# Designs tried in a protein design run: peptides against a protein of PDB entry 5VZU. Part 83

Target 1, 271 residues: chain A of PDB entry 5VZU
Amino acid sequence: GRTLEDIFHEHMQELILMKFIYTSQYDNCLTYRRIYLPPSRPDDLIKPGLFKGTYGSHGLEIVMLSFHGRRARGTKITGDPNIPAGQQTVEIDLRHRIQLPDLENQRNFNELSRIVLEVRERVRQEQQEGGHEAGEGRGRQGPRESQPSPAQPRAEAPSKGPDGTPGEDGGEPGDAVAAAEQPAQCGQGQPFVLPVGVSSRNEDYPRTCRMCFYGTGLIAGHGFTSPERTPGVFILFDEDRFGFVWLELKSFSLYSRVQATFRNADAPSPQ

## One batch from the design tools (peptide; made by RFdiffusion4, then SolubleMPNN)

Design b2_p16_2_s2 (from b2_p16_2, 10 letters changed)
Fold by OpenDDE base, seed 5:
Structure b2_p16_2_s2 (fold): chain B 271 residues (1-271), chain A 16 residues (1-16)
Amino acid sequence: as target 1 above (271 residues)
Amino acid sequence: MTDMEKLMKLREELKK
């Protein structure tokens, strides 16, 4: 039978050939766009900027990390046969922290899958609830058509009935113990290992992480066909490194900050 | 066939 290696090699050869074809088709019509580094904000989880990511079979890609309130985004600077440059390869929800289990249970892919899918359902519920509040506010401006229709009459009727006593049942307000958002201990990293069956391009990834968040990754067919968002985990290792676990792909992308200083790469100050 | 479909097919071929 074909070995994993044979099929991986065939797939790699196909991807290399596709990359070559795509690159060669554009050889005579390259549009160069200046890329500006996003401005850093005090509330940014880490300094935004360029990261070099590992995309398994796709090899090394350049991604711009940026922060947008409670969201982080990885935008492809380099494209591949599936996802073109300028697409948001990852979108991270900084409201939905993922707590990794202990190092032993981190090896269990099903445990990570359970945790991520539970967070995904919470995110879907919050989106549905927020969609309903935005929908109900628009409905009430029905035009009052002023139709003047007429006068008719009186009727009377009367009656009485009485007294029933107000029972003061003093139901104690159950203290909804607001689950104190444990302040994001920016301090001690936790031990980190990839689950069994998650592929990494190399085994050289940080074995300690600071925090994890729910996110979605963009996947598509060749030529950006049927693009969809798949659930994943953003892993912050340090100021210069993060990872993304593609849950459905069972793959891991490691992103390392591009240490090159670019002259005039700062976004022009909004005049 | 997406890379996912290829990878899933690969994984199915490996489970056989």
Scores: peptide ipSAE 0.027, ipTM 0.702, DockQ to the pose 0.050
Fold by OpenDDE base, seed 4:
Structure b2_p16_2_s2 (fold): chain B 271 residues (1-271), chain A 16 residues (1-16)
Amino acid sequence: as target 1 above (271 residues)
Amino acid sequence: MTDMEKLMKLREELKK
């Protein structure tokens, strides 16, 4: 019978063929846009830039990683049959760190799923609360009744209010034991393993990670049909490697920095 | 087609 591998191979061939057909049919209509590398900022989690990703059957993709305050973004530089170039394949919330359990519990997909879905719910709540504050602030543009200008400068006087005595009440400052935020151990990566049942194109992924964050990935059907954001985990391995666990898809994507130096790739200074 | 094959096909249709 057809193995799972045979089915994957057949489907990979179909996707390659589709990609070839699409690129060949529209070859005469290809618009080239210059891409600039984002400037590095001191607060950037890693140096922004181009990363080579592998999405199983999609083959080789180039993603630009950029930082936008408390968010990171992976933007497709190369499109595929599902997600066109210029789309945000991943959006990372740098406010929402994911704590991975020990290696034994990291193998449990349901444990990772629980952790991610709990963070997803917090993110949804924060978005609802922030949406309400932004809505109420617009309502109070009541009509500026043009109340008229009356000028007059009345100068009134300097009243001397009195000497109220300094009561000494020495209220003992209760030692709020500030739970010492364990200094983010900037140095030691934690052991990392993919959960059982998460598909990776290659078993050769880093077995230690620096930190993880909640994120969303963009998924769609062929031709960018029914695009939606699915929950996932951004895994920072090192300065040159990150991963994304697509929770609902039970898949992992590894991204490695493009080591090529580009001359004149810096964005022109905004004039 | 096994449930795994269905799931894999679905993952391929719901690509990123």
Scores: peptide ipSAE 0.089, ipTM 0.691, DockQ to the pose 0.041
Fold by OpenDDE base, seed 3:
Structure b2_p16_2_s2 (fold): chain B 271 residues (1-271), chain A 16 residues (1-16)
Amino acid sequence: as target 1 above (271 residues)
Amino acid sequence: MTDMEKLMKLREELKK
């Protein structure tokens, strides 16, 4: 019978062969596209740009991080046998912050899973509600053939007079208890640890995070077959490092800024 | 972690 080692070797051979086939097929038909760095905006969570990400057995991949209002996107600059270059590997919803528990409860994968799935359900509800409002608004423009009813001259109804009684209804200013916006503790990041059973290629990840957000990751079979979006957590560590927890895959990707400066990599100003 | 669990994790990592 096949041993587990035989199955592992067969799978690794298939992966290596796929990587070789993809590399060799493109050698004959290279299309070069210039990549421009996204312009930095004041409201960007961190400076946009190129990051090197860990993709488990795929190794290191280059991802472009960009900001689009309340969404962030990671776009593959390098592809692999599953997800080609130009695909959005991660999509982050900056409206939906993930609150991590204490360090002890962060070890519990089921607790993280619960928190993420609750946020996923809220995102689905918001999408359904917004879809209903957009649907009802379009139905009512039936062409009312408004027949031109003739303009009967409506008479001048008289100017009734001025009675000016100033009712001093002293509406008590309801104390709007300003919900004390807990000052965004721009302070010391929260202690961070991966849940038990989440695989990381390297144990050398930041042990403190600034904030986390709900997001989705793209997964597919070889040749980009059956692509789907899976739930995950974007973890901001610092200005140059973020992570993504792939919840269903029980895996972690660490992204580190490419420190290389590129000359003439800025997008041309829109004329 | 069994070798089967390692193989399953590898297969999941290959979907990224």
Scores: peptide ipSAE 0.142, ipTM 0.737, DockQ to the pose 0.037
Fold by OpenDDE base, seed 1:
Structure b2_p16_2_s2 (fold): chain B 271 residues (1-271), chain A 16 residues (1-16)
Amino acid sequence: as target 1 above (271 residues)
Amino acid sequence: MTDMEKLMKLREELKK
């Protein structure tokens, strides 16, 4: 039978051939689209912009990070044989924070899987509940008959303000033990490590993260066949670096800000 | 991880 190595080699050859075919098609017809950088907003989790992402066998890809209320989106600027440019490679739900366990339990893939799948189920429930409220509001506009009834003006009157009394009752101040809200240590990053069996292109990823969110990644066959969203974890490391753990794929993508400055890359002001 | 699980993982890694 074919070895795992033979199968890997065949799939890598297919991927290389597909990359070659797509590249060779550009010699005859190129469509150029201007890319604009998204405007930065004060409430953005980090500055939006271009990031270089690691995509395992695909190599390095360029992704635009943008913010849309309580959602973040990574849009492919470069395409590959599976997912074309302009597709949303990642969609992040900033409503659903992922709390990573301690460093020891972060090595356990099953623990991360449990946490992510619990959040995925909450997201599905919220989508089902929000779908029901939108359905009932088509109430019957019965034909309101146009009865024209007229103008009458009536005016009166002013009445009085009585006086009621100042009862003293001096109830004792029960010692509300102010549960000391432990100040959310908003500023200190937590230790971060990939779970055992999650593949990274390199071991050089940040070992401390600020926060994590639930998200979905886009996956497809060659030629964008059978595209689907797979659950994952968005990991904010710092202002210039984030990661995505592809849960089902057991893989990690590291994204680093493109430090290049572009002239005339600002979006036209919405007229 | 069986060879089938490794193959499935590989096919999925190639779908990103």
Scores: peptide ipSAE 0.130, ipTM 0.733, DockQ to the pose 0.038

Design b2_p16_2_s3 (from b2_p16_2, 9 letters changed)
Fold by OpenDDE base, seed 3:
Structure b2_p16_2_s3 (fold): chain B 271 residues (1-271), chain A 16 residues (1-16)
Amino acid sequence: as target 1 above (271 residues)
Amino acid sequence: MTDMEKLVKLREELKK
């Protein structure tokens, strides 16, 4: 019977063959596209740019991080046999912060899974509610045939007088309990550890994080078959490092800034 | 981790 080792070898052979086919098929028809670095904005969570990401068996890939209002995007600059270049490998919702538990409870994958799935459900509800408001507003512009009703001259109704009794309605200023903005603890990052059973290619990941957000990752079969979005956690470690926990895949990708400076990589100013 | 669990993880890593 096929051993698990046989199945592993066959699968690795398939991956190597696919990588070889993808590299060799395009040798005759290369389209070169200039990549521009996204402009940095003051409100960007970190400086946008190129990051090297770990994709398990695929190895290292180059991802462009960019910010789009309340969303961040990781776009593949390098493709693999599953996900081609130019696809959005990760989409991060900066509206939906993930609060990690204490370090002991961070080891529990089921606790992280619960937290992420609760946020995913809120995101789905918000999308459904916003879809209903947009749907009802378009239906009422039936063409009102404006029949031209003739302009009857409305008579001058008389100017009744001035009696300005100032009612002192002392509306008590309702104490808007300013929800105490928990001071943005710009402080020491929260202790961070991967849950038990989450695979990391490298154990050398930051053991403290600044903040986490809900996001989705793109997954597909070979040749970009059956592409789907899977829930995950974006983890900001520092200005040059972030992670993504692929929840369903029980995997972690570490992204580190490409420190190379590129000349003439800025987008042309919009004319 | 069973070898089947290793194979499942490998297949999942190949979806990224």
Scores: peptide ipSAE 0.120, ipTM 0.725, DockQ to the pose 0.037
Fold by OpenDDE base, seed 1:
Structure b2_p16_2_s3 (fold): chain B 271 residues (1-271), chain A 16 residues (1-16)
Amino acid sequence: as target 1 above (271 residues)
Amino acid sequence: MTDMEKLVKLREELKK
């Protein structure tokens, strides 16, 4: 039978050939679209912009990170044989923080899987509950008979009255020891390691992260066939680096800010 | 990880 290495080699050859075919077919029919950098908002988790991402066998891709209220999006600027440019490679739910376990338990893929799948189930429940409230409200437009009820008058403003009694009662100061909620030291990152069996393109990823969120990644067959969203973890390392753990794929993508400055790349002001 | 699990993983890694 074919070895795993033979199968890997065949699939890698297919990807290279597809990449070549796609790039060669465009020589005479290129559609250019201007890319604008999203404006930064004070409430953005980090500055939005261009990031270079690692996609395993696909290599290096460019992704635009943008913020949309309680959601973040990674949009492909470069496409591959599976996912074309302009698709949302990652969607992050900033409502659903992932709490990573201690460093020892972070090596356990099943523990991370449990945590992510519990959050995925909560997200599904919230979507089902919000769908029911929108359905019932449309029914009863009964015919509003327009009876012209008449303009009856402004009755007056009566004025009363006075009294001021002074009661004393001197109840004792109960010492409510307000347990000072120590302001969560928002500044110290936690130790970070990939679970055993999660593939990274390199082992050179940050070993400390600030925070994590639930998200979904887009996957598809060649030619964007059967596209689906798979669960994952967005990992914020710092202002210029984030990761995505593709849970079902057991893969990690590292994204690093593109440090190049672009002139005239600002989005036109919304009129 | 069995060779089938490795193949499944490979196919999924080639889809993102």
Scores: peptide ipSAE 0.095, ipTM 0.712, DockQ to the pose 0.038
Fold by OpenDDE base, seed 5:
Structure b2_p16_2_s3 (fold): chain B 271 residues (1-271), chain A 16 residues (1-16)
Amino acid sequence: as target 1 above (271 residues)
Amino acid sequence: MTDMEKLVKLREELKK
């Protein structure tokens, strides 16, 4: 039977060939689309813009980071054999902060997996609850056809009585210790290390991060077959660098700001 | 590279 190694080598050869074909297509017929940088907003976590990301064997890809209220999105500017350009490679929920453990426990993939999957379940519950509120609001506008059905009569209400005394059992309201939302410490980075068994293209990633958020990454087979979103962690390192941990793939993508200044790359003001 | 590491790498190649 084929070994895992044979399958891996065959797949790597296919992937290399596909990449070669895609890159060689640049010589014949290119559709150029102007890309505009997203406008910066005061509430943006970092300045939006172009980032170069590491996608393992895919090499360097260009991603546009943009902010949409409490969500951030990475949109592929470069496509690959799996995910075409224009797809949202990552979607980040800025409401759901991931608290990384200490540096020793960060090496444990199962601990990171637990934390991420707990947040994923909360996000799923919130989506189900919000879906029910949107569903119930539409049901009540059934037209009351006023059928005038008739007057039938009086039957008597019997009387009975007595006084049972309300015992005032003053149950003390247990102080629900509101878990004090630890103020978003906007300042001091925490030590950061990838879990053991998470693949990185290189070990040259920032060893300190500012904050982390729950997110989902887009994955697909060749030709964008069976696209799905998998859970992951957005890691903000600094103003110019972020990462994404692909939990199910056990991989890390590092994104670094494209430092090139583009003339006339600002979105035209909405007239 | 262990067979598990090869499989993880193969999944990365197949899915990203």
Scores: peptide ipSAE 0.100, ipTM 0.720, DockQ to the pose 0.038
Fold by OpenDDE base, seed 4:
Formats: C-alpha cells, structure tokens, sequence
Structure b2_p16_2_s3 (fold): chain B 271 residues (1-271), chain A 16 residues (1-16)
C-alpha cells in the first residue's frame, strides 16, 4: 500500500511541479517590488521583521511580522500556489491572550479548540458591537432644522420649605477588593507542547513559550480561490521565534527570524 | 480544499 511517506512525496512533487508550471507560464516575466522593513516601536511585542516559516508541504516561506496597535500581522513575502505574496497569512489579536492549560491538558486538542473558539466568539461579539456604534454615530447629523426662537416667559419665584434632619447612617463602604490583575509575568516562559493530532513538519520546536494570542490564518484553494480566515493560536516562543497553530487544519507552522542585517532596508521617512 | 486540508485528510485516512 502507499505509505504516508509515499503520499507526502507525491504531494510534494505535485506542489513543486505546480510551482514550476506557474513560474514557467509567465516566461520569467517577474515583477519585483522593493520591500521595506517596518520600523520598530517601543510597544511592539518583539522586534518586527522577516521570519522564515515552515508551511508543511509548501516548504520554506518568508513572512514579514509587523505590529499595528493591538494587532500583529504576518505578510507573505514569498507566495505559494494557494496564497500569493503580499497577502496577510496571519492576523493576531493582541487584545485576546490565550491562556494555555498545564502541559497534560495542552495535549488535548479539544481543550485548545474550546479555548480558541470561546475567544473567537468574543471577538465576533466585539466586532458586532463596534459596528453598531460606528453606524449610529453617522445618523445623528440630521440637519437640525432651525426651529424658531419661541418666547421668553417669566416668572415665578417662591417657596422655602423645611429642615429635614441629618440622618447619620454611616454605611461602611464595603471594600470592593479590586482583584489585583496579577501583572502579566512578562518573563517566565510556560511549558509548551503541541496537542495530539496537530501536525508539525518538525518535532524540533521550542518546548517553552512566553505567551499566546488569538489569531486568524488565511487559507485558500489553488490560485487563491475561496479565501477564508480560520481560527488559530499565535505562540510567542522568544524574540526570534513564534508559531501558529492552525486549529481547523490541525497543523503548526514555526517561524524563525531571518538572522541577516539588510542595508538600506528601512522605509524612507515620509517626506 | 486547500493543500493543507488535503494533507490533514490524508493523514487522518492513513491513521485508520
């Protein structure tokens, strides 16, 4: 019978052939665009820049990680047959931290799935609420018709009444113990393992992570057909490594910083 | 069905 290895080999050959066909169909008519590295900001979760990702069967891809307020973005620098270059392969919501369970429960895919889908629902609710506020704000600039200045009427002054006594009732202010939000322990990595059934290209991934966030990954058919965003988990390992768990695809992509200094890669200052 | 979905499906079929 076909082994798993045979099927992966056949699939890899098909992807290589497709990539060759796509590159050959355009008679080497390639459009080159200069890429600039995003400037680093103090509030950036890690230094933005180029990362080398592994997309299972797609092989090695380059993505640019950038920060946009409370969102992080992975933009494809290299395209594949499904997702072209310049597309946002991952979008990370830095408002929605994923709390991983203990190492034993991290092996349970259903537990991770539950946690991620609960956050996905909160994100959807917040988007619906924010969409209503933006809609209502435009409706109230109806032209206030200048209704006319109707009249002044005057008068009346009067009355005095009386002395009501100062009831002393010294209701003790119940100390609402504000549950001190434990300062996000910015320093201690937690043990990390992929859930059972999540496919990694390599078992050599970091076994500790700093923090996790809710995110969405872009998936599509060949030729960028039916593009959609699927839920996932962004995993920050360290300053130079992050991962993405594609929940619906039960797959993991590891990204490692490109350890190269680029001269003249900074964006020109906006004149 | 994306290549990754195909690959996941194939892996699930071979684990059976």
Amino acid sequence: as target 1 above (271 residues)
Amino acid sequence: MTDMEKLVKLREELKK
Scores: peptide ipSAE 0.032, ipTM 0.695, DockQ to the pose 0.048; fails the geometry check

Design b2_p16_2_s4 (from b2_p16_2, 10 letters changed)
Fold by OpenDDE base, seed 1:
Formats: sequence, structure tokens, C-alpha cells
Structure b2_p16_2_s4 (fold): chain B 271 residues (1-271), chain A 16 residues (1-16)
Amino acid sequence: as target 1 above (271 residues)
Amino acid sequence: MTDMEQLEKLRELLKK
């Protein structure tokens, strides 16, 4: 049968050909849109902005990372033959942290798959439960009769403040053994390795990550046909680098901050 | 082969 490698190779060749055909069409009407950088907030996981993504077959892409409460979004600035510019390539749920196992178990794709699919099921359950509460609140507005009842004003009065006494009772300080809250080692990155069988364009990815979150990636056919959200893992490496593991595609995308400064790229103040 | 077609082929391989 065809190997997974054969499938990836054929896909890569087709994407290169599609990119070549599109680039060679001289009559392409290009639509330009102004891009504004999202404002940074103190509670943002990292500074929002432009990141260069390395996708295996798609080459170099530009993605805007932005934060929206407990969600992060990667929006395509560059399109590809499958997904046009302006689409949300990744959506990250900052409520659902992924705890990676040790390095030995991180090499096991089935273990990562189990962890991600368990979180996906929790996210589905939370969406179903939240959908039920919104439905019942359309209670019958019975016709409230318009009774006109009037104005009256009244005023009074002031009364008193009694004194009660200071009882001493000296109960002994029971030694509450303060369970030493192990200071959440918030700062030390954990060792990171890709699972066996996850394709990376570059073997040069960070071998330590700060934290991981559940997310979904957008996939589609050519011309944005049949778009679907697939489960994945957002991996924060540092302030300037993150990754996304596409679980179903068994692929990894590395994103690095664009270090270029842009003048007049700030969003207009909301009036 | 689109990302979707690649996913479909991958799903077929994972079912065998």
C-alpha cells in the first residue's frame, strides 16, 4: 500500500504545483487589506503580533497571534491554496492546559493522542452543558397588568445602639501544619520532544517548553473546500516561539516572532 | 492532495 511518507510526498508536490500555477497567473486580481497589530494586554500569555510559521508542505506563512480572554487565535496573514488569508488557522483554549508526560512517554504518539482526545471530550461536554442553560431562560412573560400605583413619601425614624460585652475565650492555637504549597514552579520549562511519527519540517525546534494548551487547527481542500477544525496541541516555547501539533495530520508547525517593527500599524482606538 | 484529502488518506491508513 502507499506509505504515510508517499502520501506526504504527493501532497507536497501538489501544493508546490498549485503555488506555482497561482503565482504564474499574471491576471490575478490581488485584494489588499490593511493589517493592524492587536494591542498588548498585561494578561496576555505572550505579546501578541506577527509570527512566521514553517509548515512542512506550505512553506513560510505569516500568522497574527491575538488574545481574546481565555482564547488565543492564529489568523492567516498569508493564504495558501487550501486556506485563504484572514482565516483562523489555529484556535487555542487557554482554559484547557495539556500536561505533557516525561520525555520517554512524549515519544509515544498514542499517549499524546489519548491526552488530547480526553481534553477534546471535556470541551464537548462543557459546550453541551452551556447550551442547555441558555435554552430554559425564555420563561413566559405573562401579561403584567399596568397597575398605576401612586406616590407616597414617608420619613421616619432613628433608633438605638446597645453595648454588648467583650467575652475573652482564649482557645489554643492548634498547629495547623501548613501544608507547604509547593511553590508552583511557574518558571522552569519542561523537556520537550515530538512524538515518533510526527513530521517536522525542521529538526531544529526548542527542546524545552513552558506550557501547552488544547487547540484546534483549520484544514481544508483546495479553494477552501470542506473546512474542518482538527484537534491539536499549542506549545509555548518562549516569548517569541510557539508550536502547533496537528494531531490527525501527525505534523508540527513552528512559529517564530517577526522581529520587524512596523510604523503606523497600531489599531485605531475604538471610538 | 489537499489537507483534507491527506487527512482522509491518513484516516484510511489508521483504520487498517
Scores: peptide ipSAE 0.026, ipTM 0.634, DockQ to the pose 0.049; fails the geometry check
Fold by OpenDDE base, seed 3:
Structure b2_p16_2_s4 (fold): chain B 271 residues (1-271), chain A 16 residues (1-16)
Amino acid sequence: as target 1 above (271 residues)
Amino acid sequence: MTDMEQLEKLRELLKK
């Protein structure tokens, strides 16, 4: 019978062969596209740009991080046998912060899974509610053939007078209990650890994070077969490092800023 | 299944 080792070796041979085919097929049909760095905006969570990430068996990949209002996107600059270049590998919802528990409870994968799935359900509800409002608004423009009823001259109704009694209704200023915006503790990041059973290629990940957000990651089979979005957690460590926890895959990808300066990489100003 | 998912499943099987 096949041993588990035989199955592992067969899979590794297939992966190596797929990588070789993927690289070699494009050698004859190279389309070069210029990549521009996204312009930085003041409201961007961190400076946009190129990050190097590690995708499990795929190895080192390049991702462009960009900000789009309350969404962030990681776009593949390098493709792999599963997901081609130009695909959005991660989509981050900056409206939906993930609050990590204490360090003890962060080790519990089921607790992280619960928190992420609760946020996923809220995002689904918001999408359904917004879909209903957009649906009802379009139905009522039936073409009312408004027949032109003739303009009867409606008479000048008289100017009734000025009675000016100033009712001093002293509406008590309802104490809007300003929900104390807990000062965004721009302070010391929260202690961070991966849950037990989440795989990381590198144990050298930051042990402190600034903030986390709900997001989705793109997964597919070889040749971009059956592409789907899976839930995950975007973890901001610092200005130059972020992570993504792939919840269903129980994997972690670390992304680090490409420190290389590119001359003339800025997008041309829109004329 | 992604290569990562397949590889991790295989790694989990090889750890048993």
Scores: peptide ipSAE 0.024, ipTM 0.641, DockQ to the pose 0.049
Fold by OpenDDE base, seed 5:
Structure b2_p16_2_s4 (fold): chain B 271 residues (1-271), chain A 16 residues (1-16)
Amino acid sequence: as target 1 above (271 residues)
Amino acid sequence: MTDMEQLEKLRELLKK
């Protein structure tokens, strides 16, 4: 049978060939867009900016990491045959931290899959609930048609009934021990290993991570056909490195900060 | 970003 390695090699050859064809075909018709670095905010998880990524089959790519409140986004600076430049390759939900198990259980892909899929269902529930609250608020502005219809009458009726005593049943308020969200110990990294069967282009990835978050990655066919978002894990290693585990693809992408200083790359201050 | 064809090939492999 074909191995995962055989499939990966065939696919990598197809992608290299397509990248070559696209690059060669568009060599004379390149549109250059100036890229500005996103402004840093105090609440940003790490400094936003350009990262060089390895997507296994896709080779070397450039991604811009930016922060948007409780969300982070990786935007492609380099396109590929499947997904053009300017698309959001990853979207990270910074509300949904993933706690990795111990190093032995991190090798189990099914355990990581269980954790990620459980968080995915929570995110879907929160989106459905928030969608209902936004829907109910619009319904009440029915036009008050002013129809004047008329006066009719009085009826009276009366009656009395009586006294029943207030039983003071003093139900003790059960102390809902709010599980104190242990302050994210921003300091000590945990041991990190890829699950067995997750492909990485390089075995040289950080063996310690700071924190993990739920996220989604964009996948598509050639020419950006049938684009969909698949579940994954954002792994923050340090200030200059993060990874993304593509759960359904069983692949890992490592991103490292571009250390090049770009003159005049700062976004113009909003005047 | 990842290829849909890679996902399909992998899904086919996981069905065997």
Scores: peptide ipSAE 0.028, ipTM 0.644, DockQ to the pose 0.052; fails the geometry check
Fold by OpenDDE base, seed 4:
Structure b2_p16_2_s4 (fold): chain B 271 residues (1-271), chain A 16 residues (1-16)
Amino acid sequence: as target 1 above (271 residues)
Amino acid sequence: MTDMEQLEKLRELLKK
């Protein structure tokens, strides 16, 4: 019988062949675009920039991580047979933190699935509620026929005077003990393990994470057919490493910062 | 066969 290793080897050969075919098809029409690195902001969860990712089917990809208020985005710098360059491979909602269970319960895929789907439902509800408030406000501007009611000159009622009695209400300065926002202790990272049945291309992933967030990943067929957003978990390991758990795919992608420095890659300052 | 279909087949093979 074929070994698991033989099956993996054949599958890798097929993926390499696919990648070769697609790369060779583009050889006749290369469009070069300058990539600008996003500016770093003080409120960014980590420094934005280029990350190398291990993707379940295509092997190594390059993703640009950027921050947009309470959202983070991974944009493909390298295209693949399914998803072209410039697409948002991941979109992270930094408002919706995922709390991982203890290390024993982290091994249970169904528990992670439950947690993620509960957060997905909250995100959906918030979007529906915010859509309803925006919808009701526009409906009632029926065409008020602007009958030009004549501007009757309403008389200048006189400026009554300035009696500024300074009431000395000596309101005691209530010591608003500014609850010192305990500097969010860059707490000892939580122990992290992938659920059983989640595939990682590399077993050498960080076993400790700082925080997790709800996100969505882009999936598509070959030639970018039927693109859809699937639920997942963004896992921040450290300043240079993050992961994404593709829930429906039961796969994990590890992203590591590209340590190469690029000259003149900074975005032009907004004038 | 899409990457998804390949990945599913691979998972089915890994479960056996």
Scores: peptide ipSAE 0.021, ipTM 0.596, DockQ to the pose 0.053; fails the geometry check

